# Peptides against a protein of PDB entry 5ZK1, part 13

Target 1, 52 residues: chain A of PDB entry 5ZK1
Amino acid sequence: KREVRLMKNREAARECRRKKKEYVKCLENRVAVLENQNKTLIEELKALKDLY
Target 2, 52 residues: chain A of PDB entry 5ZK1 as posed
Amino acid sequence: KREVRLMKNREAARESRRKKKEYVKCLENRVAVLENQNKTLIEELKALKDLY

## One batch from the design tools (peptide; made by RFdiffusion4, then SolubleMPNN)

Design b1_p11_5_s2 (from b1_p11_5 with P1M P11E)
Fold by OpenDDE base, seed 3:
Structure b1_p11_5_s2 (fold): chain B 52 residues (1-52), chain A 11 residues (1-11)
Amino acid sequence: as target 1 above (52 residues)
Amino acid sequence: MPLPPLPPPPE
């Protein structure tokens, strides 16, 4: 019984770390896309303001 | 371009 509980705990801890790493990577990719879009929108807004 | 879908938070 004890060894089976330790095996299941090690498996659950590996899966938790995998899911967390995948979640962080998806957040980093989303942040990079949003930062690029925000930069472009700020440059467009500046170009429009410099016309008036 | 559409943003990549967020995975569900870790349980």
Scores: peptide ipSAE 0.103, ipTM 0.723, DockQ to the pose 0.670
Fold by OpenDDE base, seed 5:
Structure b1_p11_5_s2 (fold): chain B 52 residues (1-52), chain A 11 residues (1-11)
Amino acid sequence: as target 1 above (52 residues)
Amino acid sequence: MPLPPLPPPPE
């Protein structure tokens, strides 16, 4: 009984670490996309303001 | 603990 509980805990801990790493990577990718989009929109807004 | 759902990517 104890050994089976320790095995299940190790598996759950591995899966938790995997899911956390994937979640952080998805957030980092989203931040990079949003920062790029924001930069482009600010540059376009400046170019439009410099024309008028 | 399940991680909170990722908010959807910007469209």
Scores: peptide ipSAE 0.057, ipTM 0.687, DockQ to the pose 0.082
Fold by OpenDDE base, seed 2:
Structure b1_p11_5_s2 (fold): chain B 52 residues (1-52), chain A 11 residues (1-11)
Amino acid sequence: as target 1 above (52 residues)
Amino acid sequence: MPLPPLPPPPE
């Protein structure tokens, strides 16, 4: 019984670390896309303002 | 601790 519980705990801890890494990577990708979109929109707004 | 839901995919 003890060894099976320790094995299941090690598996759950590996899976928790995997899910955390995937979540952080998803956030990093979303931030990079939003930062690029925000930069483009600011440049477009500046170009429109410089025409008036 | 359960992680918060994943953010929506990039468009």
Scores: peptide ipSAE 0.060, ipTM 0.697, DockQ to the pose 0.100
Fold by OpenDDE base, seed 1:
Structure b1_p11_5_s2 (fold): chain B 52 residues (1-52), chain A 11 residues (1-11)
Amino acid sequence: as target 1 above (52 residues)
Amino acid sequence: MPLPPLPPPPE
């Protein structure tokens, strides 16, 4: 009984670490895309204001 | 704890 519980805990901990790493990578990619879009929109808004 | 779903990336 004990060894089976320890094995299942090790497997659950590996899967938890994998899912956390994937989630952080998806957040980092989302931040990079939003930062780039925000930068482009600010540059476009500046260019439009500099024409008036 | 399950992680919350991420919104899809902006297009």
Scores: peptide ipSAE 0.055, ipTM 0.685, DockQ to the pose 0.065

Design b1_p11_5_s3 (from b1_p11_5 with P1M)
Fold by OpenDDE base, seed 2:
Formats: sequence, C-alpha cells, structure tokens
Structure b1_p11_5_s3 (fold): chain B 52 residues (1-52), chain A 11 residues (1-11)
Amino acid sequence: as target 1 above (52 residues)
Amino acid sequence: MPLPPLPPPPP
C-alpha cells in the first residue's frame, strides 16, 4: 500500500511539472505575438501622425 | 496570426 501511494504521488508530480511547462510556453508564445503586434501598431500610429 | 488560446491555469 505505501509504495503504490508513493508511485502515484511521483506520477502526479511529473504531470504537474509537465502542465506547468506547457502553460509557461503558451504564455511566452502569446507575449511574443502581442509584443510584435504592439510594435507594428505603434509604428503604424507614428506613420499616420507624421502625415498630419 | 490568431493568438494561441490560453490554457486554464494548472491546478
């Protein structure tokens, strides 16, 4: 009984670390896309303001 | 490019 509980805890801890790594990678990808979109929008807004 | 959907936070 004790060894089965320790095995299940090790499996749950591996799965928790995997899910956390996938979540962080998704956040990093979203930040990189938003930063690039914001840069483009700021450059477009500057170009429009320099015309008037 | 469409933004990747945020997964729900891990429990």
Scores: peptide ipSAE 0.103, ipTM 0.725, DockQ to the pose 0.787
Fold by OpenDDE base, seed 4:
Structure b1_p11_5_s3 (fold): chain B 52 residues (1-52), chain A 11 residues (1-11)
Amino acid sequence: as target 1 above (52 residues)
Amino acid sequence: MPLPPLPPPPP
């Protein structure tokens, strides 16, 4: 009984760490895309202002 | 293109 509970706890802890790593990676990818989009929009707005 | 929605935080 005890060893089976310790095994299940170790599996649950591995899965929790996996899900946390995937969530952080999703946030990092979203930040990188938003930062690139924001940079491009700022450069486009600058180029438009430099025409007038 | 719209970004996909964020997954819910892990419990």
Scores: peptide ipSAE 0.109, ipTM 0.723, DockQ to the pose 0.686
Fold by OpenDDE base, seed 1:
Structure b1_p11_5_s3 (fold): chain B 52 residues (1-52), chain A 11 residues (1-11)
Amino acid sequence: as target 1 above (52 residues)
Amino acid sequence: MPLPPLPPPPP
């Protein structure tokens, strides 16, 4: 009984770490895209203001 | 294109 519980806990801990890594990577990718979109929008707004 | 919603954090 004890060894089976320890094995299941080790497997659950590996899967938890994998899911956390994938979640962080998804956040990082979303931040990078939003930062790029924000920069482009700021540059477009600046170019429009520099015409007047 | 709107970005898809973030997946919920793992418990």
Scores: peptide ipSAE 0.103, ipTM 0.719, DockQ to the pose 0.633
Fold by OpenDDE base, seed 3:
Structure b1_p11_5_s3 (fold): chain B 52 residues (1-52), chain A 11 residues (1-11)
Amino acid sequence: as target 1 above (52 residues)
Amino acid sequence: MPLPPLPPPPP
């Protein structure tokens, strides 16, 4: 009984760490895309303001 | 392009 509980706990802890890593990587990719879009929109807004 | 959906938070 004890060894089976320890094995299941190790498997659950590995899966939790894997899911957390994939979640962070998805957030980092989303942040990078949003930062690039925001930069482009700020540059376009600046260019429009410099015309008037 | 629409951003990929966020995965659900880990439980």
Scores: peptide ipSAE 0.106, ipTM 0.722, DockQ to the pose 0.654

Design b1_p11_5_s4 (from b1_p11_5 with P1M L3V)
Fold by OpenDDE base, seed 1:
Structure b1_p11_5_s4 (fold): chain B 52 residues (1-52), chain A 11 residues (1-11)
Amino acid sequence: as target 1 above (52 residues)
Amino acid sequence: MPVPPLPPPPP
């Protein structure tokens, strides 16, 4: 009984670490895209203001 | 580039 519980816990902990890594990578990709879009929009807004 | 969907909450 104890060994089976320890095996299942090790498997659950591996899966938890995998899911956390995938979650962080998805957030990092979202941040990078949003930061790039924000920079482009700020540059476009500056270029429009510099025309007046 | 399209913004990727928000991931589901962490377990």
Scores: peptide ipSAE 0.143, ipTM 0.789, DockQ to the pose 0.826
Fold by OpenDDE base, seed 2:
Structure b1_p11_5_s4 (fold): chain B 52 residues (1-52), chain A 11 residues (1-11)
Amino acid sequence: as target 1 above (52 residues)
Amino acid sequence: MPVPPLPPPPP
């Protein structure tokens, strides 16, 4: 009984670390895309303001 | 590039 509980806890801890790593990677990818889009929109807004 | 959807919060 004790060894089965320790095995299940180790499996749950591995899965928790995997899910956390995937979550962080998805946030990093979203931040990189949003930062690039924001940079482009700021450059476009600057170019439009420099015309008037 | 389309912005990826927010992942669900970690458990």
Scores: peptide ipSAE 0.129, ipTM 0.782, DockQ to the pose 0.787
Fold by OpenDDE base, seed 3:
Structure b1_p11_5_s4 (fold): chain B 52 residues (1-52), chain A 11 residues (1-11)
Amino acid sequence: as target 1 above (52 residues)
Amino acid sequence: MPVPPLPPPPP
């Protein structure tokens, strides 16, 4: 009984770390896309403001 | 490029 509980705990801990890594990577990709879109919009707004 | 969807929160 004890060894089976320790095995299941090690498997659950590996899966928790894997899911956390995939979640962070998806957030990093979303942040990079939003930062690039925001930069482009700020540059476009600046260029329009410098014309008037 | 379209913004990727939010992943579901970790359990």
Scores: peptide ipSAE 0.136, ipTM 0.786, DockQ to the pose 0.759
Fold by OpenDDE base, seed 4:
Structure b1_p11_5_s4 (fold): chain B 52 residues (1-52), chain A 11 residues (1-11)
Amino acid sequence: as target 1 above (52 residues)
Amino acid sequence: MPVPPLPPPPP
């Protein structure tokens, strides 16, 4: 029936939006960790240069 | 902090 196909399409569209949101959140978390690591490494390199 | 693994691309 047409109604069953429309229901399955709505479920698939909800799952696609969920997976996209999870993917973006994982990228945002990776960026935040890499930016913090980069900042720390730059500060450590500056502190080492200020000793010589 | 360990870097999270790269997620697979969205379908």
Scores: peptide ipSAE 0.122, ipTM 0.773, DockQ to the pose 0.826

Design b1_p11_6_s1 (from b1_p11_6, 4 letters changed)
Fold by OpenDDE base, seed 2:
Structure b1_p11_6_s1 (fold): chain B 52 residues (1-52), chain A 11 residues (1-11)
Amino acid sequence: as target 1 above (52 residues)
Amino acid sequence: PLLPLPKFDPT
């Protein structure tokens, strides 16, 4: 009985770590895209203002 | 529990 509970706990802990890693990677990718888009939009807005 | 991320459109 104890060994089965320890095995299930180890499996649940591996799955928890996997899900956390995937969630963080998704956030990091979204941040990188949004930061790049924001930089580009600021540069475009500056270039447009420099025409007037 | 991790909250599901909302859909993200990069375009």
Scores: peptide ipSAE 0.240, ipTM 0.795, DockQ to the pose 0.126
Fold by OpenDDE base, seed 3:
Structure b1_p11_6_s1 (fold): chain B 52 residues (1-52), chain A 11 residues (1-11)
Amino acid sequence: as target 1 above (52 residues)
Amino acid sequence: PLLPLPKFDPT
């Protein structure tokens, strides 16, 4: 009984770390896309403002 | 459990 509980705990801890890493990677990719889009939009707005 | 991320649309 104890060994099976310790095994299941180790498996759950590995899966928790895996899911956290995937979640962070998804956030990092989303931030990188949004930062690039925001930069482009700010540069376009600046270029339009400099025409007037 | 981590909540699933909402759908991301990059457009």
Scores: peptide ipSAE 0.235, ipTM 0.791, DockQ to the pose 0.110
Fold by OpenDDE base, seed 1:
Structure b1_p11_6_s1 (fold): chain B 52 residues (1-52), chain A 11 residues (1-11)
Amino acid sequence: as target 1 above (52 residues)
Amino acid sequence: PLLPLPKFDPT
């Protein structure tokens, strides 16, 4: 009984770490895309202001 | 369980 509980706990801990890594990777990718889009939009707005 | 992130569309 104890060994089976310890095995299931180790499996659950591995799955928790996997899901956390995937979640962080999705956040990092979203931040990188939004930062790049924001930079491009600021540069375009600056270029338009420098024409007038 | 971590909640799924909302769908992200960059377009």
Scores: peptide ipSAE 0.251, ipTM 0.796, DockQ to the pose 0.094
Fold by OpenDDE base, seed 4:
Structure b1_p11_6_s1 (fold): chain B 52 residues (1-52), chain A 11 residues (1-11)
Amino acid sequence: as target 1 above (52 residues)
Amino acid sequence: PLLPLPKFDPT
């Protein structure tokens, strides 16, 4: 019985680490997109300001 | 459990 509980705990810990890695990757991708959009918008605002 | 992120629309 103890060995089966330890196996199930190891499986649950692997799945927890997998889900955490997927969540972090989703956040990293979202940050990269938002940072790129923010840079583009700041450059467009500067270009517009330099016309006046 | 990690809370699901809301849907992200980049547009």
Scores: peptide ipSAE 0.231, ipTM 0.790, DockQ to the pose 0.095

Design b1_p11_6_s2 (from b1_p11_6, 6 letters changed)
Fold by OpenDDE base, seed 1:
Formats: C-alpha cells, sequence, structure tokens
Structure b1_p11_6_s2 (fold): chain B 52 residues (1-52), chain A 11 residues (1-11)
C-alpha cells in the first residue's frame, strides 16, 4: 500500500511539472508575439507622426 | 491543475 502511494505521488509530480512547463511556454510565446506586435505598431505610429 | 489559457490568435 505505501509503495503504490509513493509511485502515484511521483507520477502526479511529474505530470504537474510537465503541465507547468507547457503553461509557461504558452505564456512566453504569447508575450513574445504581443511585444513584437506592440513594437511594430509603435514604430508605424512614429513614422506617421514624422510625416506631419 | 493549472487553469487552461484562453485561445490566442495573433492575427
Amino acid sequence: as target 1 above (52 residues)
Amino acid sequence: SLPELPKFDPS
């Protein structure tokens, strides 16, 4: 009984770490895309302001 | 469990 509980706990801990890594990767990708879009929009706005 | 992130469309 104890060994089975320890095995299940180790499996649950591995799965928790996997899900956390995937979640962080998703956030990092979203941040990178949004930062790039924001940078582009700011540069376009500056270019338009410099014309007038 | 971690909350699921909403769908993200960069387009």
Scores: peptide ipSAE 0.233, ipTM 0.791, DockQ to the pose 0.111
Fold by OpenDDE base, seed 2:
Structure b1_p11_6_s2 (fold): chain B 52 residues (1-52), chain A 11 residues (1-11)
Amino acid sequence: as target 1 above (52 residues)
Amino acid sequence: SLPELPKFDPS
């Protein structure tokens, strides 16, 4: 019984680490897209301001 | 459980 509980705890801990890694990767991808879009919009705004 | 992220459309 104790060994089965320890096995289940180790499995739950592995799954928790997997889910955390996936969540962070999703955030990193979203940040990268938003940072690139923001950079482009800032450059376009500067170009428009420099015309006038 | 970790919070679920909302759907993200980069378009």
Scores: peptide ipSAE 0.221, ipTM 0.786, DockQ to the pose 0.111
Fold by OpenDDE base, seed 3:
Structure b1_p11_6_s2 (fold): chain B 52 residues (1-52), chain A 11 residues (1-11)
Amino acid sequence: as target 1 above (52 residues)
Amino acid sequence: SLPELPKFDPS
């Protein structure tokens, strides 16, 4: 009984770390895309403003 | 468990 509980706990802890890593990676990718788009839009707005 | 992220549309 104890060994089975320890095994299940180790498996649950591995899965928790895996899911957290995947979640963070997804957020990092989303942030990178949004930051790049935002940078481009800000640069375009500055360029347009500098024409006038 | 962490919630699933919503679909991301970069458009």
Scores: peptide ipSAE 0.228, ipTM 0.789, DockQ to the pose 0.127
Fold by OpenDDE base, seed 4:
Structure b1_p11_6_s2 (fold): chain B 52 residues (1-52), chain A 11 residues (1-11)
Amino acid sequence: as target 1 above (52 residues)
Amino acid sequence: SLPELPKFDPS
């Protein structure tokens, strides 16, 4: 009985780490896209300001 | 459980 509980705990811990890694990767991808868009928009605004 | 992220549209 104890060994089965320890096995199930190890499996649950692996799944928890997997889900956390996927969640963080999703956040990192979203941040990268938003940072790139923000940089582009700031550069476009600067270019427009430099025309006047 | 981790919170679910809302759908993201970069458009």
Scores: peptide ipSAE 0.219, ipTM 0.786, DockQ to the pose 0.127

Design b1_p11_6_s3 (from b1_p11_6, 3 letters changed)
Fold by OpenDDE base, seed 3:
Structure b1_p11_6_s3 (fold): chain B 52 residues (1-52), chain A 11 residues (1-11)
Amino acid sequence: as target 1 above (52 residues)
Amino acid sequence: PLPALPEFNPE
């Protein structure tokens, strides 16, 4: 009984670390895309304001 | 469990 509980805990801890890494990677990619889009939109808005 | 991220639709 104890060994099976320790095995299941180790598996759950591995899966938790995997899911955390995937979640962080997804957030990092999303932030990078949004930061680039926001930079482009700010530069476009600046260029449009500099025409007047 | 970590929540699933919502779908990412960049405009």
Scores: peptide ipSAE 0.293, ipTM 0.822, DockQ to the pose 0.110
Fold by OpenDDE base, seed 5:
Structure b1_p11_6_s3 (fold): chain B 52 residues (1-52), chain A 11 residues (1-11)
Amino acid sequence: as target 1 above (52 residues)
Amino acid sequence: PLPALPEFNPE
C-alpha cells in the first residue's frame, strides 16, 4: 500500500510539472505575438502621424 | 524563479 501511494505521488508531481511547463510556454508564445502586434501598431501609428 | 519575461519596450 505505501509504495503504490509513493509511486502515484511521484507520477502526479511529474504531471503537475509538465502542465506548468506547457502553461508557461503558452503564455510566452501569447506574449511574443501580442508584443509583435503592438510593435507593428505603434510603428503604423508613427508612420501615420509623420504624414500629417 | 520564473524566467523574467523580456521587457517590452515599444520604442
Scores: peptide ipSAE 0.290, ipTM 0.824, DockQ to the pose 0.038
Fold by OpenDDE base, seed 2:
Structure b1_p11_6_s3 (fold): chain B 52 residues (1-52), chain A 11 residues (1-11)
Amino acid sequence: as target 1 above (52 residues)
Amino acid sequence: PLPALPEFNPE
């Protein structure tokens, strides 16, 4: 009984770490895309304002 | 459990 509980706990802990890693990676990718888009839009808005 | 992230549609 104890050994089976320890095995299941180790499996659950591995899956928890995997899910956390994937979640953080998805957030980091979204932040990188949004930061790049925001920079480009600010540069475009500046270039448009410099024409008037 | 971590929440599911919403859909992300970068323009």
Scores: peptide ipSAE 0.290, ipTM 0.821, DockQ to the pose 0.125
Fold by OpenDDE base, seed 4:
Structure b1_p11_6_s3 (fold): chain B 52 residues (1-52), chain A 11 residues (1-11)
Amino acid sequence: as target 1 above (52 residues)
Amino acid sequence: PLPALPEFNPE
C-alpha cells in the first residue's frame, strides 16, 4: 500500500510540473507579443509626433 | 490546478 501511494504522488508531481511549465510558456509568449506590439506602437507614435 | 488563461486576442 505505501509504495503505490508514493508512486501515485510521483506521477501527480510530474503532471503538476508539466502543467506549470505549459502555463508559464503561454504567459511568456503572450508577454513577448504584447511587448513587441507596444514597442511598435510607441515607435509609430514618435514618428507621427516628429512630423509636427 | 492552475487557472485557465483567458483567450488571447492581440489587437
Scores: peptide ipSAE 0.283, ipTM 0.818, DockQ to the pose 0.125

Design b1_p11_6_s4 (from b1_p11_6 with D3L D11L)
Fold by OpenDDE base, seed 3:
Structure b1_p11_6_s4 (fold): chain B 52 residues (1-52), chain A 11 residues (1-11)
Amino acid sequence: as target 1 above (52 residues)
Amino acid sequence: PLLPLPEFNPL
C-alpha cells in the first residue's frame, strides 16, 4: 500500500511539472507574438501620425 | 491545477 501511494505521488508530481513547462512555453509564445504585433501597430500608428 | 490558457487568436 505505501509504495503504490509513493509511486502515484511521483507520477502526479512529474505530470504537474510537465504541465507547468507546457503552460510557460505557451505563455512565452503568446508574449512573443503579441509584442511583435504591438511593435508593428505602434510603428504603423507613428507613420500615420507623421503624415498629418 | 494550472488554469487552462484561453484560446489564442492573434489578429
Scores: peptide ipSAE 0.263, ipTM 0.799, DockQ to the pose 0.126
Fold by OpenDDE base, seed 5:
Structure b1_p11_6_s4 (fold): chain B 52 residues (1-52), chain A 11 residues (1-11)
Amino acid sequence: as target 1 above (52 residues)
Amino acid sequence: PLLPLPEFNPL
C-alpha cells in the first residue's frame, strides 16, 4: 500500500512539472507573438505619421 | 490544476 502511494505521488509530481512547463511555454510564445505584432504596428504607425 | 489559457487568435 505505501509503495503504490509513493509511486502515484511521483507520477503526479512529474505530470504537475510537465503541465507547468507547457503552460509557461504557451505564455512565452504568446508574449513573443504579441511583442512582434506590437513592434510592427508601431513601425507602421510611425511610417504613416512620417508621410504627413 | 493550472487554469486553461484563454483562446489566442493573433491577427
Scores: peptide ipSAE 0.274, ipTM 0.805, DockQ to the pose 0.124
Fold by OpenDDE base, seed 2:
Structure b1_p11_6_s4 (fold): chain B 52 residues (1-52), chain A 11 residues (1-11)
Amino acid sequence: as target 1 above (52 residues)
Amino acid sequence: PLLPLPEFNPL
């Protein structure tokens, strides 16, 4: 029936949006960690170069 | 389908 197909499509669309949100959140977290680590490593390398 | 992200090992 048409109503059952429309219900299943709405469920699949909700799940697709959920998965996309989780994927983006995972990427944003990885970027934030890598940017912070990169900044710290650059600051440490600068401090070490300023000692010699 | 979204591709699985690779493993993330922060140093």
Scores: peptide ipSAE 0.269, ipTM 0.802, DockQ to the pose 0.124
Fold by OpenDDE base, seed 4:
Structure b1_p11_6_s4 (fold): chain B 52 residues (1-52), chain A 11 residues (1-11)
Amino acid sequence: as target 1 above (52 residues)
Amino acid sequence: PLLPLPEFNPL
Protein backbone atom coordinates (compact mmCIF):
# COMPACT_ATOMS: atom_id res chain seq x y z
CA LYS B 1 0.00 0.00 0.00
CA ARG B 2 1.25 3.58 -0.80
CA GLU B 3 0.16 4.82 2.67
CA VAL B 4 2.33 2.22 4.49
CA ARG B 5 5.38 3.30 2.39
CA LEU B 6 4.71 6.98 3.24
CA MET B 7 4.34 6.13 6.98
CA LYS B 8 7.65 4.16 6.99
CA ASN B 9 9.37 7.06 5.16
CA ARG B 10 8.09 9.56 7.80
CA GLU B 11 9.34 7.28 10.63
CA ALA B 12 12.76 6.89 8.92
CA ALA B 13 12.97 10.69 8.46
CA ARG B 14 12.14 11.26 12.20
CA GLU B 15 14.85 8.77 13.23
CA CYS B 16 17.38 10.39 10.83
CA ARG B 17 16.65 13.84 12.39
CA ARG B 18 16.98 12.38 15.94
CA LYS B 19 20.38 10.78 15.14
CA LYS B 20 21.59 14.04 13.51
CA LYS B 21 20.57 16.04 16.63
CA GLU B 22 22.40 13.58 18.93
CA TYR B 23 25.53 13.71 16.71
CA VAL B 24 25.55 17.56 16.70
CA LYS B 25 25.07 17.62 20.52
CA CYS B 26 28.06 15.26 20.89
CA LEU B 27 30.20 17.58 18.69
CA GLU B 28 29.05 20.70 20.61
CA ASN B 29 30.02 19.06 23.93
CA ARG B 30 33.47 18.06 22.53
CA VAL B 31 34.05 21.60 21.21
CA ALA B 32 33.09 23.12 24.60
CA VAL B 33 35.50 20.77 26.46
CA LEU B 34 38.37 21.37 23.98
CA GLU B 35 37.85 25.17 24.05
CA ASN B 36 37.96 25.14 27.88
CA GLN B 37 41.09 22.93 27.95
CA ASN B 38 42.77 25.10 25.29
CA LYS B 39 41.98 28.27 27.31
CA THR B 40 43.40 26.71 30.52
CA LEU B 41 46.58 25.54 28.72
CA ILE B 42 47.10 29.02 27.18
CA GLU B 43 46.66 30.63 30.65
CA GLU B 44 49.14 28.13 32.19
CA LEU B 45 51.66 28.77 29.37
CA LYS B 46 51.27 32.54 29.91
CA ALA B 47 51.79 32.20 33.69
CA LEU B 48 54.91 30.06 33.04
CA LYS B 49 56.32 32.66 30.58
CA ASP B 50 55.64 35.50 33.06
CA LEU B 51 58.01 33.73 35.57
CA TYR B 52 61.03 34.18 33.21
CA PRO A 1 24.14 7.06 8.33
CA LEU A 2 26.31 9.42 10.40
CA LEU A 3 29.64 7.72 11.15
CA PRO A 4 30.18 7.12 14.88
CA LEU A 5 32.55 9.68 16.38
CA PRO A 6 35.78 8.12 17.72
CA GLU A 7 36.08 7.84 21.52
CA PHE A 8 36.76 11.24 23.08
CA ASN A 9 39.24 11.13 25.92
CA PRO A 10 40.07 14.71 26.99
CA LEU A 11 43.49 14.54 28.66
Scores: peptide ipSAE 0.255, ipTM 0.794, DockQ to the pose 0.126

Design b1_p11_7_s2 (from b1_p11_7, 3 letters changed)
Fold by OpenDDE base, seed 3:
Structure b1_p11_7_s2 (fold): chain B 52 residues (1-52), chain A 11 residues (1-11)
Amino acid sequence: as target 1 above (52 residues)
Amino acid sequence: PLVLEPVPPLP
């Protein structure tokens, strides 16, 4: 019984670390795209303001 | 034309 509990705990801890790594990678990719979009929108808003 | 990359979905 004890060894089976320790095996299940090690498996659950591996899965928790995997899910956390995938979550962080998804957020990093989303942040990079949103930062690039914001830069482009700011540059276009500047170009539009420089026409008036 | 403004071309923006599609934002990746939330996990």
Scores: peptide ipSAE 0.492, ipTM 0.889, DockQ to the pose 0.869
Fold by OpenDDE base, seed 1:
Structure b1_p11_7_s2 (fold): chain B 52 residues (1-52), chain A 11 residues (1-11)
Amino acid sequence: as target 1 above (52 residues)
Amino acid sequence: PLVLEPVPPLP
């Protein structure tokens, strides 16, 4: 009984670490895209303001 | 034309 519970806990801990790594990677990618969009929008707003 | 990349979905 104890050894089976310890095995299941180790498996659950591996899966939790995998899901956390995937979550962080998804957030890092989302941040990079949003930062690039923000820079591009700021540059276009600047170019539009520099015409007047 | 401004082409923005699609924002990836939240996990």
Scores: peptide ipSAE 0.497, ipTM 0.890, DockQ to the pose 0.880
Fold by OpenDDE base, seed 2:
Structure b1_p11_7_s2 (fold): chain B 52 residues (1-52), chain A 11 residues (1-11)
Amino acid sequence: as target 1 above (52 residues)
Amino acid sequence: PLVLEPVPPLP
C-alpha cells in the first residue's frame, strides 16, 4: 500500500509540473502576440496622426 | 491593410 501511494504521488507531481509548464508557455505565446499587435497598432496610430 | 494575427486562446 505505501509504495503504490508514493508512486501515484510522484506521477501526480510530474503531471502538475507538466501542466504548469504548458500554462506558462501558453501565456508567453499570448504575451508575444499581444506585444506585437500593440506595437503595430501604435505605429499605425502614429502614421495616421502624422497625416493631420 | 492592417492584418493582426489572432491572439491564441487562454488555456
Scores: peptide ipSAE 0.499, ipTM 0.889, DockQ to the pose 0.863
Fold by OpenDDE base, seed 4:
Structure b1_p11_7_s2 (fold): chain B 52 residues (1-52), chain A 11 residues (1-11)
Amino acid sequence: as target 1 above (52 residues)
Amino acid sequence: PLVLEPVPPLP
């Protein structure tokens, strides 16, 4: 009984680490895209402001 | 033309 509980705990801990790594990678990619969009929008707003 | 990349979905 104890060995089966320890095995299931190790499997759950591996899956938790995998899901956390995937979650962080998705957030890092979303942040990079949003930062690039924000930079582009700021540059366009600056160019528009410099015309008036 | 403003070209923005599509934002990835939330995880």
Scores: peptide ipSAE 0.488, ipTM 0.887, DockQ to the pose 0.799

Design b1_p11_7_s3 (from b1_p11_7, 3 letters changed)
Fold by OpenDDE base, seed 4:
Structure b1_p11_7_s3 (fold): chain B 52 residues (1-52), chain A 11 residues (1-11)
Amino acid sequence: as target 1 above (52 residues)
Amino acid sequence: ELVLEPLPPLP
């Protein structure tokens, strides 16, 4: 009985680490897209201000 | 034209 509980805990801990890695990777991808979009918007706003 | 790429969905 104790060994089966320890096995299930190890499996749950592996799955928790996998889900956390997938979540972090999703956030990193969202941050990279938002940073690129913000950079482009700032560059366009500068180019528009330099025309006036 | 400013094309904003769609953000990946939150998990």
Scores: peptide ipSAE 0.328, ipTM 0.844, DockQ to the pose 0.804
Fold by OpenDDE base, seed 3:
Structure b1_p11_7_s3 (fold): chain B 52 residues (1-52), chain A 11 residues (1-11)
Amino acid sequence: as target 1 above (52 residues)
Amino acid sequence: ELVLEPLPPLP
């Protein structure tokens, strides 16, 4: 009985760490896309302001 | 034309 509970706890802890790593990687990819979009929008807004 | 790429879905 004790060994089965310790095994299930180790499996749950591995799965929790895996899900956290996947979530962080998804957020990092979303941040990189938003940073590139914001950079392009700021550069276009500067170019439009420099015409007037 | 500024085409914005769709954001990757949340997990």
Scores: peptide ipSAE 0.336, ipTM 0.848, DockQ to the pose 0.772
Fold by OpenDDE base, seed 1:
Structure b1_p11_7_s3 (fold): chain B 52 residues (1-52), chain A 11 residues (1-11)
Amino acid sequence: as target 1 above (52 residues)
Amino acid sequence: ELVLEPLPPLP
């Protein structure tokens, strides 16, 4: 009984670390996309303001 | 034309 509980805990801890790493990578990619969109929007707004 | 790329889905 004890060894089976320790094995299941070790497996659950591996899966938790995997899911956390995937979540962080997804957030990093989402931040990079938003930063690029914001830069492009700021550059277009600047170009429009420099014309008028 | 500014095309906003779709954000990656949350896991």
Scores: peptide ipSAE 0.343, ipTM 0.850, DockQ to the pose 0.791
Fold by OpenDDE base, seed 2:
Structure b1_p11_7_s3 (fold): chain B 52 residues (1-52), chain A 11 residues (1-11)
Amino acid sequence: as target 1 above (52 residues)
Amino acid sequence: ELVLEPLPPLP
């Protein structure tokens, strides 16, 4: 009984670390997309202001 | 045309 509980705890800890890594990677990808979109919008707004 | 790429879905 104790060994089965320790095994299940090790499995749950591995899954928790996997899910955390996946979540961080998703956030990093969202940040990269938002940074690129914001850069493009700032460059377009600058180009528009430099015309007037 | 300014096409914004859709944000990657949350996990």
Scores: peptide ipSAE 0.340, ipTM 0.847, DockQ to the pose 0.768

